# Peptides against a protein of PDB entry 7AE7: the designs that were tried, part 20

Target 1, 321 residues: chain A of PDB entry 7AE7
Amino acid sequence: KVYKDLREFLEVLEQEGQLIRVKEEVNPEPDIAAAGRAAANLGKNQPAVFFEKIKGYKYSVVTNVHGSWQNHALMLGLDKNTSTKDQFYELNRRWDKFPVPPNVVKREAAPCKENVIDKDINLFEILPLYRINEQDGGFYISKASVVTADPEYPDDFNKLNVGTYRIQVKDRDRVGIQALAMHDIAVQLEKAEAENKPLPIAITIGNNPLVTFMASTPVGYNQNEYEFVGALQDGVPMDIVKSDLYDHLYVPAGSEVVLEGHIIPRVRTVEGPFGEFPGSYSGARLQCEVKIDRITHRTNPIFENLYLGIPWTEIDYLMAL

## One batch from the design tools (peptide; made by RFdiffusion4, then SolubleMPNN)

Design b1_p10_2_s2 (from b1_p10_2, 5 letters changed)
Fold by OpenDDE base, seed 3:
Structure b1_p10_2_s2 (fold): chain B 321 residues (1-321), chain A 10 residues (1-10)
Amino acid sequence: as target 1 above (321 residues)
Amino acid sequence: SLDELLARSQ
């Protein structure tokens, strides 16, 4: 089984008994985090939690999508009861199929292009934002696949980076992003900032589960994460589409929300704190700032966000390789 | 309660 988008995966999770659907209106705080903790306490078969209605917001949230070995097996298109050993064996077998180039689809064929916001941008109108941890310094987008390119080699598709980074909402049209020196995005940003130029960026939310998986998996600077997604799909190419603002950036065709913009050169603002692990907060630091210039989104977009709690949590499953 | 919501959604 191959998934085109998050919605196809959520349908399979629900069919397999690996998704809890909350139909009643919930408070974003503390109910989302509390429900995630409750789901994590159901034992080894931790389901995803889908919230249809959130007080004060228009759209839905899903969490804990990658939160179990059963969900991980289903992500690979395997039986949910496939052993961890057999999942790793199959993952390694498929990894050797790299590279599998993606299909570039037309704009009109990409679900992420159904709606456009290009003025009066307000992230709170499109994303049901909440504090993941009680002591967080703000609202975080913790499960985005962030697309950037090498500004020196914008046409080199092998240098296109799809990574997962800590993102704090700073304003209606601004986010802070943690670009550490060890990340490929930091290399690309350094090149842009050397010339005092903005770095083009697309922050994609609610993706094909293998895109999210590969965005959290370190690969070589000259290796494209989309070509690994095709490998992990057992040789089936994934679908990508050109971004609206930039000819050199490609996003997953099925993304629920795409935030297009730029990292502001040589600007650093206070970001944090964030509870990356239970009882441990990374302190407030000066981090990069992104201006959001355009949003594209599916009709009734689903905000996918991480559940963070006592190990094993969703982040542990995403990093278990 | 959240527990009731979870129980009803199963």
Scores: peptide ipSAE 0.258, ipTM 0.879, DockQ to the pose 0.032
Fold by OpenDDE base, seed 2:
Structure b1_p10_2_s2 (fold): chain B 321 residues (1-321), chain A 10 residues (1-10)
Amino acid sequence: as target 1 above (321 residues)
Amino acid sequence: SLDELLARSQ
């Protein structure tokens, strides 16, 4: 089984008993985080948790999508009871199919383009934002696939980077992003900042689970994560579409939400603290700031966010393969 | 339900 988007994967998770659907209205705090922790405590078969209704918000949240070996097996289109060993074997077998170039679809064919917001941008109207941990310094987007390019080689598709970074919401149209020196985004940002230029960015939320997986998997600077997604789909290309603002940035065609904007050059603002692991907070530090200039989104967008609770956390599964 | 989920985790 190959998934075009998050929704197709969530359907399979639900069919396989790997998704809990909460239909009643919940409070964004503390209920989302509490339910995530509860799901993690259900044993080895940790389900995703889908919240249909969130008080004060219009749209839904899903957490713990990658939160179990069963979910990882299903992500690979395997039987949910496939052993970790066999999952690893299959992942490695498929990895050797790299590169599998993506299909570039027309704007009109991309579900992520169903709706556009280009004025009066307010992230709180599109994303049901909540504190993941009680002591977090704000609201985090912790499971986005962030697309950037080399500003010196913007047309080099092999240098297109799709990565996962810690993102704090700073204002209605501003986010802080943790671009560490070891990340490909930091190399690209350094080039832009050397010239005092903005770095174009697309922050994509709610993707095909293999996109999220690959965005969390380090690859070479000259390797495109989308070409690995096609490999992990056993040779089936994924669908991408041009961003609206930038001809050189491509986003997953099926993304629930796409935040298009730019990293402001040579600006650093306070970000954090954030509880990356239970009882482990990274301190507040100066981080990059992104201005959001345009949003595209699917109708009734699902906010996929990382579950960060009692181990094994969702991040542990994303890093274990 | 949320309550059932929370109860099962205790």
Scores: peptide ipSAE 0.286, ipTM 0.888, DockQ to the pose 0.035
Fold by OpenDDE base, seed 1:
Structure b1_p10_2_s2 (fold): chain B 321 residues (1-321), chain A 10 residues (1-10)
Amino acid sequence: as target 1 above (321 residues)
Amino acid sequence: SLDELLARSQ
């Protein structure tokens, strides 16, 4: 089984009993985090939790999508009861199929292009933002696949980077991003900042689960994560589409939300604290700032966000394979 | 429901 988008995966999770749907209106805080913790406490078969209605917001949230070995098996299109060992063997077998180039689809064929916001941008109107942890210094987007390119080689598709970074919402149209020196985005940003130029960026939310997986998996600077997604799909290419603002940036065609913008050169603002693990907060630091210039989104977009409850967390599963 | 989920986690 190959998934075109998050929605196809959520359908399979629900069919397999690996998704809990909360249909009643919930409060963003504390109900989302409480329900996530509750789901994590259900034992080994930790389901995803889908919140249909969130007070004060228009759209839905899903969490804990990658939060179990069963969900990982299903992500690979395997039986949910596939052993961790067999999942590992299958992952490695498919990894050797790299590269599998993606299909570039037309704008009209990309679900992420169904709606456009190009003025009066307000992230709070599109994303049901909440504090993941009670002591967080703000709202975080913790499960985005962030697309950037080498500004010196914008046409080199092998240098297109899709990574996962800590993102704090700073304003209606601004986010802080943690670009650490070991990340490929930091190399690309350094090149842009040397010339005092903005770095083009697309922050994609609610993707094909293998995109999210690969965005959290370190690869070489000259390796494209989308080509690994195709490998992990057992040789089936994934679908990508050109961003609206930038000819050199490609986003997953099925993304729920795409935030297009730029990293402001040579600007650093306070970001944090964030509870990366239970009882462990990374302190406030000066981080990069992104201006959001355009949003594209699916109709009734689903905000996929990370569950950071009691171990094993989603991040533990994303790093375990 | 949320309450049912919370109840199952206890």
Scores: peptide ipSAE 0.251, ipTM 0.876, DockQ to the pose 0.034
Fold by OpenDDE base, seed 4:
Structure b1_p10_2_s2 (fold): chain B 321 residues (1-321), chain A 10 residues (1-10)
Amino acid sequence: as target 1 above (321 residues)
Amino acid sequence: SLDELLARSQ
């Protein structure tokens, strides 16, 4: 089975008993984190947790989407009880199908384009933001697939980067992003900053689970993550759509929320602390700042966010392969 | 419910 978007995957998770739906109104803190911990403690078959109603917010949150081997098997379109060995075998077999170029769909065919916000941007109106860890210095978007390009080669699709980075919300229309030197985004940012130019960026939230998986999987600088998604879909291309602001940036057609903007050149602001692992807080650091210039989103967008709890965490499953 | 989920994790 191939998934067009997060919603199709969540439907399968629910059908397979790998999603807990919380229908009652919850407090963003501490209930989301508490429920994530609870789900992680249910044993080996850790379900996703979907919160339909969050106090003070309009929209839903889902966590722990990749939080188990069962969810990982389902992501690959396999039986949920597929052994880890067989999952690895299948992953490797499909990996060899790279590259599988994506389909570029028309704007009117892309669910991520259902709604547009181009003025009075307020991230808090679109995303039910909360502290993931008790000691976090703010609200984080921890499971976004961030799209950037090489500013020297903007039309080179092979240099289009889709990565996962730590993103702290700074203001209604501002986020901090951790672009470490080891990340492809840092190379691209360095080129932009050398010329004192903004780096175009699209921060995509709530994607096809294979997009999220590939965004967390290191690939070569000249390899496109979307072409791996097609490979991991056993040769079925994924659907992408052109961003609204930038002709050279493509986003998953099915994204729940797309934050389009730019990294402000040569600006650094305090980011953190963030609890990346239990008991390990990365200190506050000066990090890049993104201005959000446009939002596109699906109607009733689902905020997919990473659960960071006691190991094994969702991140461990995303990185274990 | 959240309470049921929390109870199951104890």
Scores: peptide ipSAE 0.315, ipTM 0.897, DockQ to the pose 0.034

Design b1_p10_2_s3 (from b1_p10_2 with Y5L S9G)
Fold by OpenDDE base, seed 4:
Structure b1_p10_2_s3 (fold): chain B 321 residues (1-321), chain A 10 residues (1-10)
Amino acid sequence: as target 1 above (321 residues)
Amino acid sequence: MLDELLEKGK
């Protein structure tokens, strides 16, 4: 099975008994993190947790989407009981199908374009933001697939980068992003900043699970993550759509939320602390700042966020394959 | 359901 979006995957997770739906209103803190921890402690079968109602917010949160081997099997469109060995075998077999170019769909065919916010942007109206860890210095978007391009080669689709980065909410329309030198985004940002130009960016939230998986998987600078998604879909192209602000940025057609904007050149602001691993808080660092200029989103957007707690966490599963 | 989840996860 191939998934067009997060919603199709969540439906399968629910059908397979791999999703807990919390229908009662929860407090963003501590209930989301507490429930994520509880789900992680349910043994080998760690379900996703879907929160339908969050106090003070309009929309839903889902966590632990990639939080188990069963969820990984289902992500690959395999039986949930597929052994880890067979999952690896199938992953490797499909990897050899690279590249599988995506389909570019029309704007009117892209669910991520159902709603547009281009003024009075307030991230808190769209995303049910919460502290993931008790000691976090703010609200984090930890499972976004961030799209950037090489500013010298904006039309080179092979240099289009889809990566996962730590993103702290800084204001209603601003986020901090951790662009480490080892990441492709840092190379692209360096080029933009050399000319004192903004780096175009699209921060995509709530994607096809293989997009999220590939965004967390290191690939070569001249390899496009979307072409791997098609490979991992066993040769079925994924659907992408042009961003609204930038002709050279493409986002998953099915994204729940797309934050379009730019990295402000040569600006660094304090980001953190964030609890990346149990007992290790990364200290506060000066990080890049993104201005959000436009939001597109599905009606009733689902905020997919990473649970970070005691290992094995969702991130460990994302890195283990 | 939250309470049940929290109870099972202890």
Scores: peptide ipSAE 0.215, ipTM 0.855, DockQ to the pose 0.035
Fold by OpenDDE base, seed 2:
Structure b1_p10_2_s3 (fold): chain B 321 residues (1-321), chain A 10 residues (1-10)
Amino acid sequence: as target 1 above (321 residues)
Amino acid sequence: MLDELLEKGK
């Protein structure tokens, strides 16, 4: 089975007993993190947790989408009881199908384009933001697939990067992003900053689970993550659409929310602390700042965010494959 | 359901 978007995957998780739907109104803090911890303690088959109603917000949250080997099996379109060994075998078999180029769909066919916000941008109106850990220095977007291109070769599709980075909300229309030197985004940012130019960026939230998986998987600088998604779909291309602000950036057609903007050149602001691992906080550091210039989103967008709190967190499953 | 989840997860 292949999934077009997060919603198709959540439907399968629910059918397979791998999703808990919380229908009652919850407080963003502490209820989201508490419910995630509780779900992780239910045993080896850790379900996703979907919160339909968040106090003070209009939209829903889902956490722990990748939080078990059963969820990973289902992501690959396998039986939920497929062994870890057989999942690895199938993953490796499909990896050899690279490259599988994506389909570029028309704007009118892309669910991520259903709604547009181009003025009075306020991230808190679109995303039910909360602190993941009690000691976090702010609200984080921890499971975004971030799209950037090489500013010297903007039309080279092989240099289009889709990565996962730590993102702190700084203001209504601003986020901090951690661009580490080992990531492809840092190479692209260095080129832009050398010329004192903004780096175009699209921060995508709530994707096809294989997009999120590949954005968390290191690949070569001249390899496109979307072409690996097609390989992991056993040769079925994924659907992408051109961004609204930039002709050279493409986003997943089914994204729940797309934040389009730019990294401000040579600006660094305080970011953190953040609890990356249970009991381990990265200190506050000077990080890059993104201005959000446009938002596109699906009607009733789902905020997918990372679950953190117990050993073998969702990030451990994303890094273990 | 939240309370039941929180209770089962203890």
Scores: peptide ipSAE 0.144, ipTM 0.826, DockQ to the pose 0.035
Fold by OpenDDE base, seed 1:
Parts: C-alpha cells; structure tokens; sequence
Structure b1_p10_2_s3 (fold): chain B 321 residues (1-321), chain A 10 residues (1-10)
C-alpha cells in the first residue's frame, strides 16, 4: 500500500485499530497532551489520536501518527504485526531503489492548493495551536517538513532539502526555526545571509507519512528526500507541486497546510524553552525567524503535531530507523 | 471518549 497523503494513512490506521478518534470537543490545553499521554500508556500498540473538535478552533489535530512499530509497519504498507527486524530488512531493500524521482503535478491537481490565504495571515485561524508540554515557552509546530533550496543552485533538484526542525510560533505570521549548523538548511541560510537576502522557505504540515519520516532522516546534501520517499514506496513516485511563491520550491501535493515565506536575513530572536524529552527542556536560544507570506491548505486541514511523552515517544520511533 | 481514554491510560 502507498499513501498519497496523511488522510489515506489515517484511514488505514483507523481500519487497523491504530487510531483513536476523539469526537467530543476538547480543550487544547490540557486535553490534547493528556489524551496523548493516556494513549501512550495503552501499551506497545500506541495508537494515533485524532481530535475532531478543539474549543476555540475550527480544525482538527492528530498526534502520535508515527508512535508505534505497528504504525511504522503500516507506513511501509506492511502488515501491522510485521516484526521490527522484517521492517528493517524491507526498509533497507527499498532504500537501495534510490533515486525514485517524484511526479510534478499541476497546481489544480494538488490538494494542498484547495484554499489560499495571502493577506491578513493568522496562523491561529489555520492551526489549532497548543502547548505540547506544560513548561513550553509557546506553541510549537514539531512535525513539519520544511522545504528549502540552495540559493546558489536553486534549479538543482538534488540540493532541495526537506527537513524537520523545531518551530515556535512567534506571531500571527511569524515563526522561529531552529536551524543548527549540522543541518542542510543552515548551509543554505548561510549563503543567503552572506548576501543579506531572504531564504525562501515552505513549511509543510500533515504529509504522507514517508515524507515526514524522510524529513526526520539525515541524507546527503546532494540527495533529495522526495527521491527516497519514492524508494521507500517500493519504486512508486510521490506527488509534488511547485510552491505558489517560489518556482524552485516543491511541496508534497497532499500537504494539509503549507506555510510559504522567507527566513529574515541576519535576524535572530528568542525561541524556547521546549520540552524535547520528558523532564528535559532545551533552554531559550536566539534562533532564525520566518515571515509567513502565504498559506495554502486543504479544506478542513488536519494539524499533525508530535506527541512528546513517556518513552518510547514518537520521536524515538522516528529516530530508531 | 476523552474521559474513557484518560481512564484507560491511568
């Protein structure tokens, strides 16, 4: 089985008993985090948790999508009871199929383009934002696939980077992003900042689960994560579409939300703290700031966010492969 | 459902 988007994967998770649907209205705090913790405590078969209704917001949240070995098996289109060993063997077998180039679809064929916001941008109207941990210094987008390119080689598709970074909401139309020196985005940002130019960025939320997986998996600077997604789909290309603002940035065609904008050159603002692990907060630091200039989204967009609770957390599963 | 989930997760 190959998934076009998050929704197809959530349908399979639900069919396989790996998704809990909360239909009643919940408070964004503390109910989302509490329910995530409760789901994590249900044992080894930790389900995703889908919140249909969130007080004060219009749209839904899903968490813990990658939060179990069963969910990882299903992500690979395997039986949910496939052993971790067999999952690893299958992953490695498929990895050797790299590169599998993506399909570039037309704008009209991309579900992420169903709705556009190009003025009066307010992230709080699109994303049901909440504190993941009680001591977090703000609202985080913790499971986004962030798309950037090399500003010196914008047409080199092999240098297109899709990565996962810690993102704090700073304002209605601004986010802080943690671009560490070891990340490919930091190399690209350094080039842009050397010329005092903005770095084009697309922050994509709610993707095909293999996109999210590859965005969390380090690859070479001259390797495209989308071509690995196609490999992990056993040779089936994924669908991508051009961003609206930038011809050189491609986003997953099925993304729930796409935040298009730019990293402001030579600006650093306070970001954090964030509880990356239970009882461990990364301190407040000066981080890059992104201005959001355009949003595209699916109708009734699902905000996929990371569950952080007692180990094994969703991040532990994403890093274990 | 939330209350049931919270109870099962205790």
Amino acid sequence: as target 1 above (321 residues)
Amino acid sequence: MLDELLEKGK
Scores: peptide ipSAE 0.133, ipTM 0.818, DockQ to the pose 0.035
Fold by OpenDDE base, seed 3:
Structure b1_p10_2_s3 (fold): chain B 321 residues (1-321), chain A 10 residues (1-10)
Amino acid sequence: as target 1 above (321 residues)
Amino acid sequence: MLDELLEKGK
């Protein structure tokens, strides 16, 4: 089984008994985090939790999508009861199929293009934002697949980077992003900042689960994560579409929300704290700032976000293989 | 559903 988008995966999770649907209206705090903790404590078969209604918001939230070995097996299109050993074997077998180039679809065929916001941008109107941890310094987007390119080689598709980075919401149209020196985005940003130029960026939310998996998996600077997604789909190409603002950036065609903008050159602002691990907060740091210039989104977009709690959590499953 | 989930997750 191959998934075009998050919605197809959530349907399979629900059919397989690996998704809890909360239909009643919830408070964004503390109910989302509390339900995530409760789901993580259900034993080895931790389900995703889908919240249909969040007080004060228009749209839904899903958490703990990658939060179990069963969910990981289903992500690979395997039986949910496939052993960790057999999942690892199949992942490695498929990894050797790299590269599998993606299909570039037309704008009209991409679900992420159904709606456009190009003025009066307000992230709070499109994303049901909440504090993941009680002591967080703000609202975080913790499960985005962030698309950037090499500004010296914008047409080199092999240098297109899709990565997962800590993103704090700073204002209606501003986010802070943690671009550490060890990340490919930091190399690309350094090149842009040397010329005092903005770095084009697309922050994609609610993706095909293998896109999210590959965005959290380190690959070579000259290797494209989308070509690994095709490999992990057992040779079936994934669908991508050109961004609206940039000819050289491609986003997953099925993304729930795409935030298009730029990293402001040579600007650093306070970001954090964030509870990366239970009881350990990374201190406040000066981080990069992104201006959001355009949003595209599916009708009734689903905000996919990480649950962070006591190990084993979703982040541990994403990093374990 | 939420209350039931919270109760089971304790």
Scores: peptide ipSAE 0.192, ipTM 0.847, DockQ to the pose 0.035

Design b1_p10_2_s4 (from b1_p10_2, 4 letters changed)
Fold by OpenDDE base, seed 4:
Structure b1_p10_2_s4 (fold): chain B 321 residues (1-321), chain A 10 residues (1-10)
Amino acid sequence: as target 1 above (321 residues)
Amino acid sequence: MLDELLKKGQ
């Protein structure tokens, strides 16, 4: 099975008994993190947790989407009981199908374009933001697939980068992003900052689970993550759509939320602390700042966020394959 | 359901 979006995957997780739906109103803190920890403690078969109602917010949260080997099997469109060995075999077999170019769909065919916010941007109206860890210095978007391009080669689709980065909410329309020198985004940002130009960015939230997987998987600078998604879909192209602000940025057609904007050149602001691993807080650092200029989103957008609690976390599963 | 989840995860 191939998934067009997060919703199709969540439906399968629910059908397979791999999703817990919390229908009662929860407090963003501590209930989301507490429920994620509880789900992680249910043993080998860690379900996703879907929160339908969050106090003070309009929309839903889902966590632990990639939180088990069963969820990974289902992500690959395999039987949930597929052995880890057979999952690795199938992953490797499909990897050899690279490249599988994506389909560029029309704007009117892209669910991520159902709603537009181009003024009075407030991230808190769209995303049910919460502290993931008790000691976090703010609210994090930890499972976004961030789209950037090489500013010298904006039309080179092979240099289009889709990566996962730590994103702290800084204001209603601003986020901090951790662009480390080892990440392709840092190379692209360096080029933009050399000319004192903004780096165009699209922060995509709530994607096809293979997009999120590939955004967390290191690939070569001249390899496009969307072409790997098509490979991992066993040769079925994924659907992408042009961003609204930038002709050279493409986003998953099915994204729940797309934050379009720019990295402000040569600006650094305090980001953190964040609990990346149990008992390890990365200290506060000066990080890049993104201005959000436009939001597109599905009606009733689902905020997919990473659970970072007691091991094994979703990140351990995302990096283990 | 939250309370049941929390109780099972303890």
Scores: peptide ipSAE 0.098, ipTM 0.792, DockQ to the pose 0.035
Fold by OpenDDE base, seed 3:
Structure b1_p10_2_s4 (fold): chain B 321 residues (1-321), chain A 10 residues (1-10)
Amino acid sequence: as target 1 above (321 residues)
Amino acid sequence: MLDELLKKGQ
């Protein structure tokens, strides 16, 4: 089984008994985090939790999507009871199919283009934002697949980077991003900042689960994560579409929300703290700032976000293979 | 359902 988007995966999780649907209105704090903790405590078969209604917001949240070995097996299109050993064997077998180039679809064929916001941008109107941890310094987007390119080689598709980075919401149209020196985005940003130029960026939320998996998996600087997604789909290409602002940036065609903008050159602002692990907060640091210039989104977009409460968390499953 | 989930996860 191959998934075009998050919605097809959530349908399979629900059919397989690996998704809990909360239909009653919840408070964003503390109910989302509390339900995530409760789901994590159900044992080894940790389900995703889908919140249909969040007080003060228009749209839904899903968490714990990658939060179990059963969910990981289903992501690979395997039986949910496939052993961790057999999942690892199948992942390695498919990895050797790299590269599998993506299909570039037309704008009118991409679900992420159903709606456009190009003025009066307010992230709080499109994303049901909440504190993941009680002591977090703000609202985080913790499960985004962030698309950037090499500014010296913008047409080199092999240098297109899709990575997962810690993103704090700073204002209605501003986010802080943690671009560490070991990340491919930091290499690309250094080149842009040397010329005092903005770095084009697309922050994609609610993706095909293999896009999220590959965005959390380190690959070579000259290797494209979308070509690994095609490999992990057992040789079936994924669908991508051009961003609206940039001809050289491609986003997953099925993304729930795409935040298009730029990293402001040579600007650093306070970001954090964030609870990356239970009982450990990374301190406040000076981090990069992104201006959001355009949003595209699916009708009734689903905000996918990480659950970070108790080990094993989604991060542990995303990093374990 | 939230209350039932919270009770089962305790």
Scores: peptide ipSAE 0.079, ipTM 0.783, DockQ to the pose 0.034
Fold by OpenDDE base, seed 2:
Structure b1_p10_2_s4 (fold): chain B 321 residues (1-321), chain A 10 residues (1-10)
Amino acid sequence: as target 1 above (321 residues)
Amino acid sequence: MLDELLKKGQ
């Protein structure tokens, strides 16, 4: 089975008993993190947790989408009881199908384009933001697939990067981003900052689970993560759409929310602390700042965010493959 | 349901 978007995957997780749907209104703190911890303690088959109603917000949150080997089997369109060994065998078999080029769909066919916000941008109106850990220095977007291009070769599709980065909300229309030197985004940012130019960026939230998986998987600088998504779909292309602000940036057609903007050149602001691992906080550091210039989103967008709190967190499953 | 989840996860 192949999934077009997060919603098709959440439907399968619910059918397979791998999703808990919380229908009652919750407080963003502490209830989201507490419910995630409780779900993780239910045993080895950790379900996703979907919160339909969040106090003070209009939209829903889902956490722990990748939080078990059963969820990973289902992501690959396998039986949920497929062994870890057989999942690895199937991943390796499908990896050899690279490259599988994506389909570029029309704007009118892309669910991520259903709604537009181009003025009075306020991230808190679109995303039910909460602190993941009690000691976090702010609200984080921890499961975004971030799209950037090489500013010297903007039309080279092989240099289009889709990566996962730590993103702190700084203001209504601003986020901090951790661009580490080992990531392809840092190479692209260095080129833009050498010329004192903004780096175009699209921060995508609530994707096809294989997009999120590939954005968390290191690949070569001249390899496109979308072409690996098609390989992991056993040769079925994924659907992408052109961004609204930039002709050279493409986003997943089914994204729940797309934040389009730019990294401000040579600006660094305080970001953190953040609890990356249970009991481990990365200290506050000077990080890059993104201005958000446009938002596109699905009607009733789902905020997918990372679950953190118990050893073998969702990040451990994303990095273990 | 949240309270039941919290109780089962303790």
Scores: peptide ipSAE 0.071, ipTM 0.771, DockQ to the pose 0.035
Fold by OpenDDE base, seed 1:
Structure b1_p10_2_s4 (fold): chain B 321 residues (1-321), chain A 10 residues (1-10)
Amino acid sequence: as target 1 above (321 residues)
Amino acid sequence: MLDELLKKGQ
């Protein structure tokens, strides 16, 4: 099985008994985090948790999508009871199919383009934001696939980077992003900042689960994560579409939300703290700031966010492969 | 459902 988007994967998770649907209205705090912790305590077969109704918000949240070996098996289109060993063998077998180039679809064929916000941008109207951990210094977008390119080689598709970064909401239309020197985005940002130019960025939320997986998996600077997604789909290309603001940035066609904007050159603002692991907070630091200039989203967008609770957390599964 | 989930996860 190959998934076009998050929704097709959530349907399979629900069919396989790997998704809990919460239909009653919940408070964003503390109920989302509490329910995530409760689901994690159900044992080794930790389900995703889908919150249909969140008080004060219009849209839904899903968490713990990658939070079990069963969910990883299903992500690979395998039987949910496939052993971790057999999952690893299958992943490696598929990895050798790299590169599998994506399909570029037309704007009209991309579900992420169903709705547009180009003025009066307010992230709180689109994303049901909540504190993941009680001591977090703000609201985090922790499971986004962030798209950037080399500003010297914008047309080199092999240098298109899709990565996962810690993102704090700073204002209605601004986010802080943690671009560490070891990340490909930091190399690209350095080039832009040398010229005092903005770095174009697309922050994509709620993707095909293999996009989220590859965005969390380090690859070479001249390797495109979308071409690995096609490999992990056993040779089936994924669908991408041009961003609205930038001809050189491609986003997953099925993304629930796409935040398009730019990293402000030579600006650093306070970001954090964030509870990356239970009882471990990374302190407040000066980080890059992104201005959001455009949003595209699916109708009734699902905010996919990371579950951070007692180990094994969703991040432990994303890093274990 | 939330209360039931919370009870099962305790």
Scores: peptide ipSAE 0.064, ipTM 0.764, DockQ to the pose 0.035

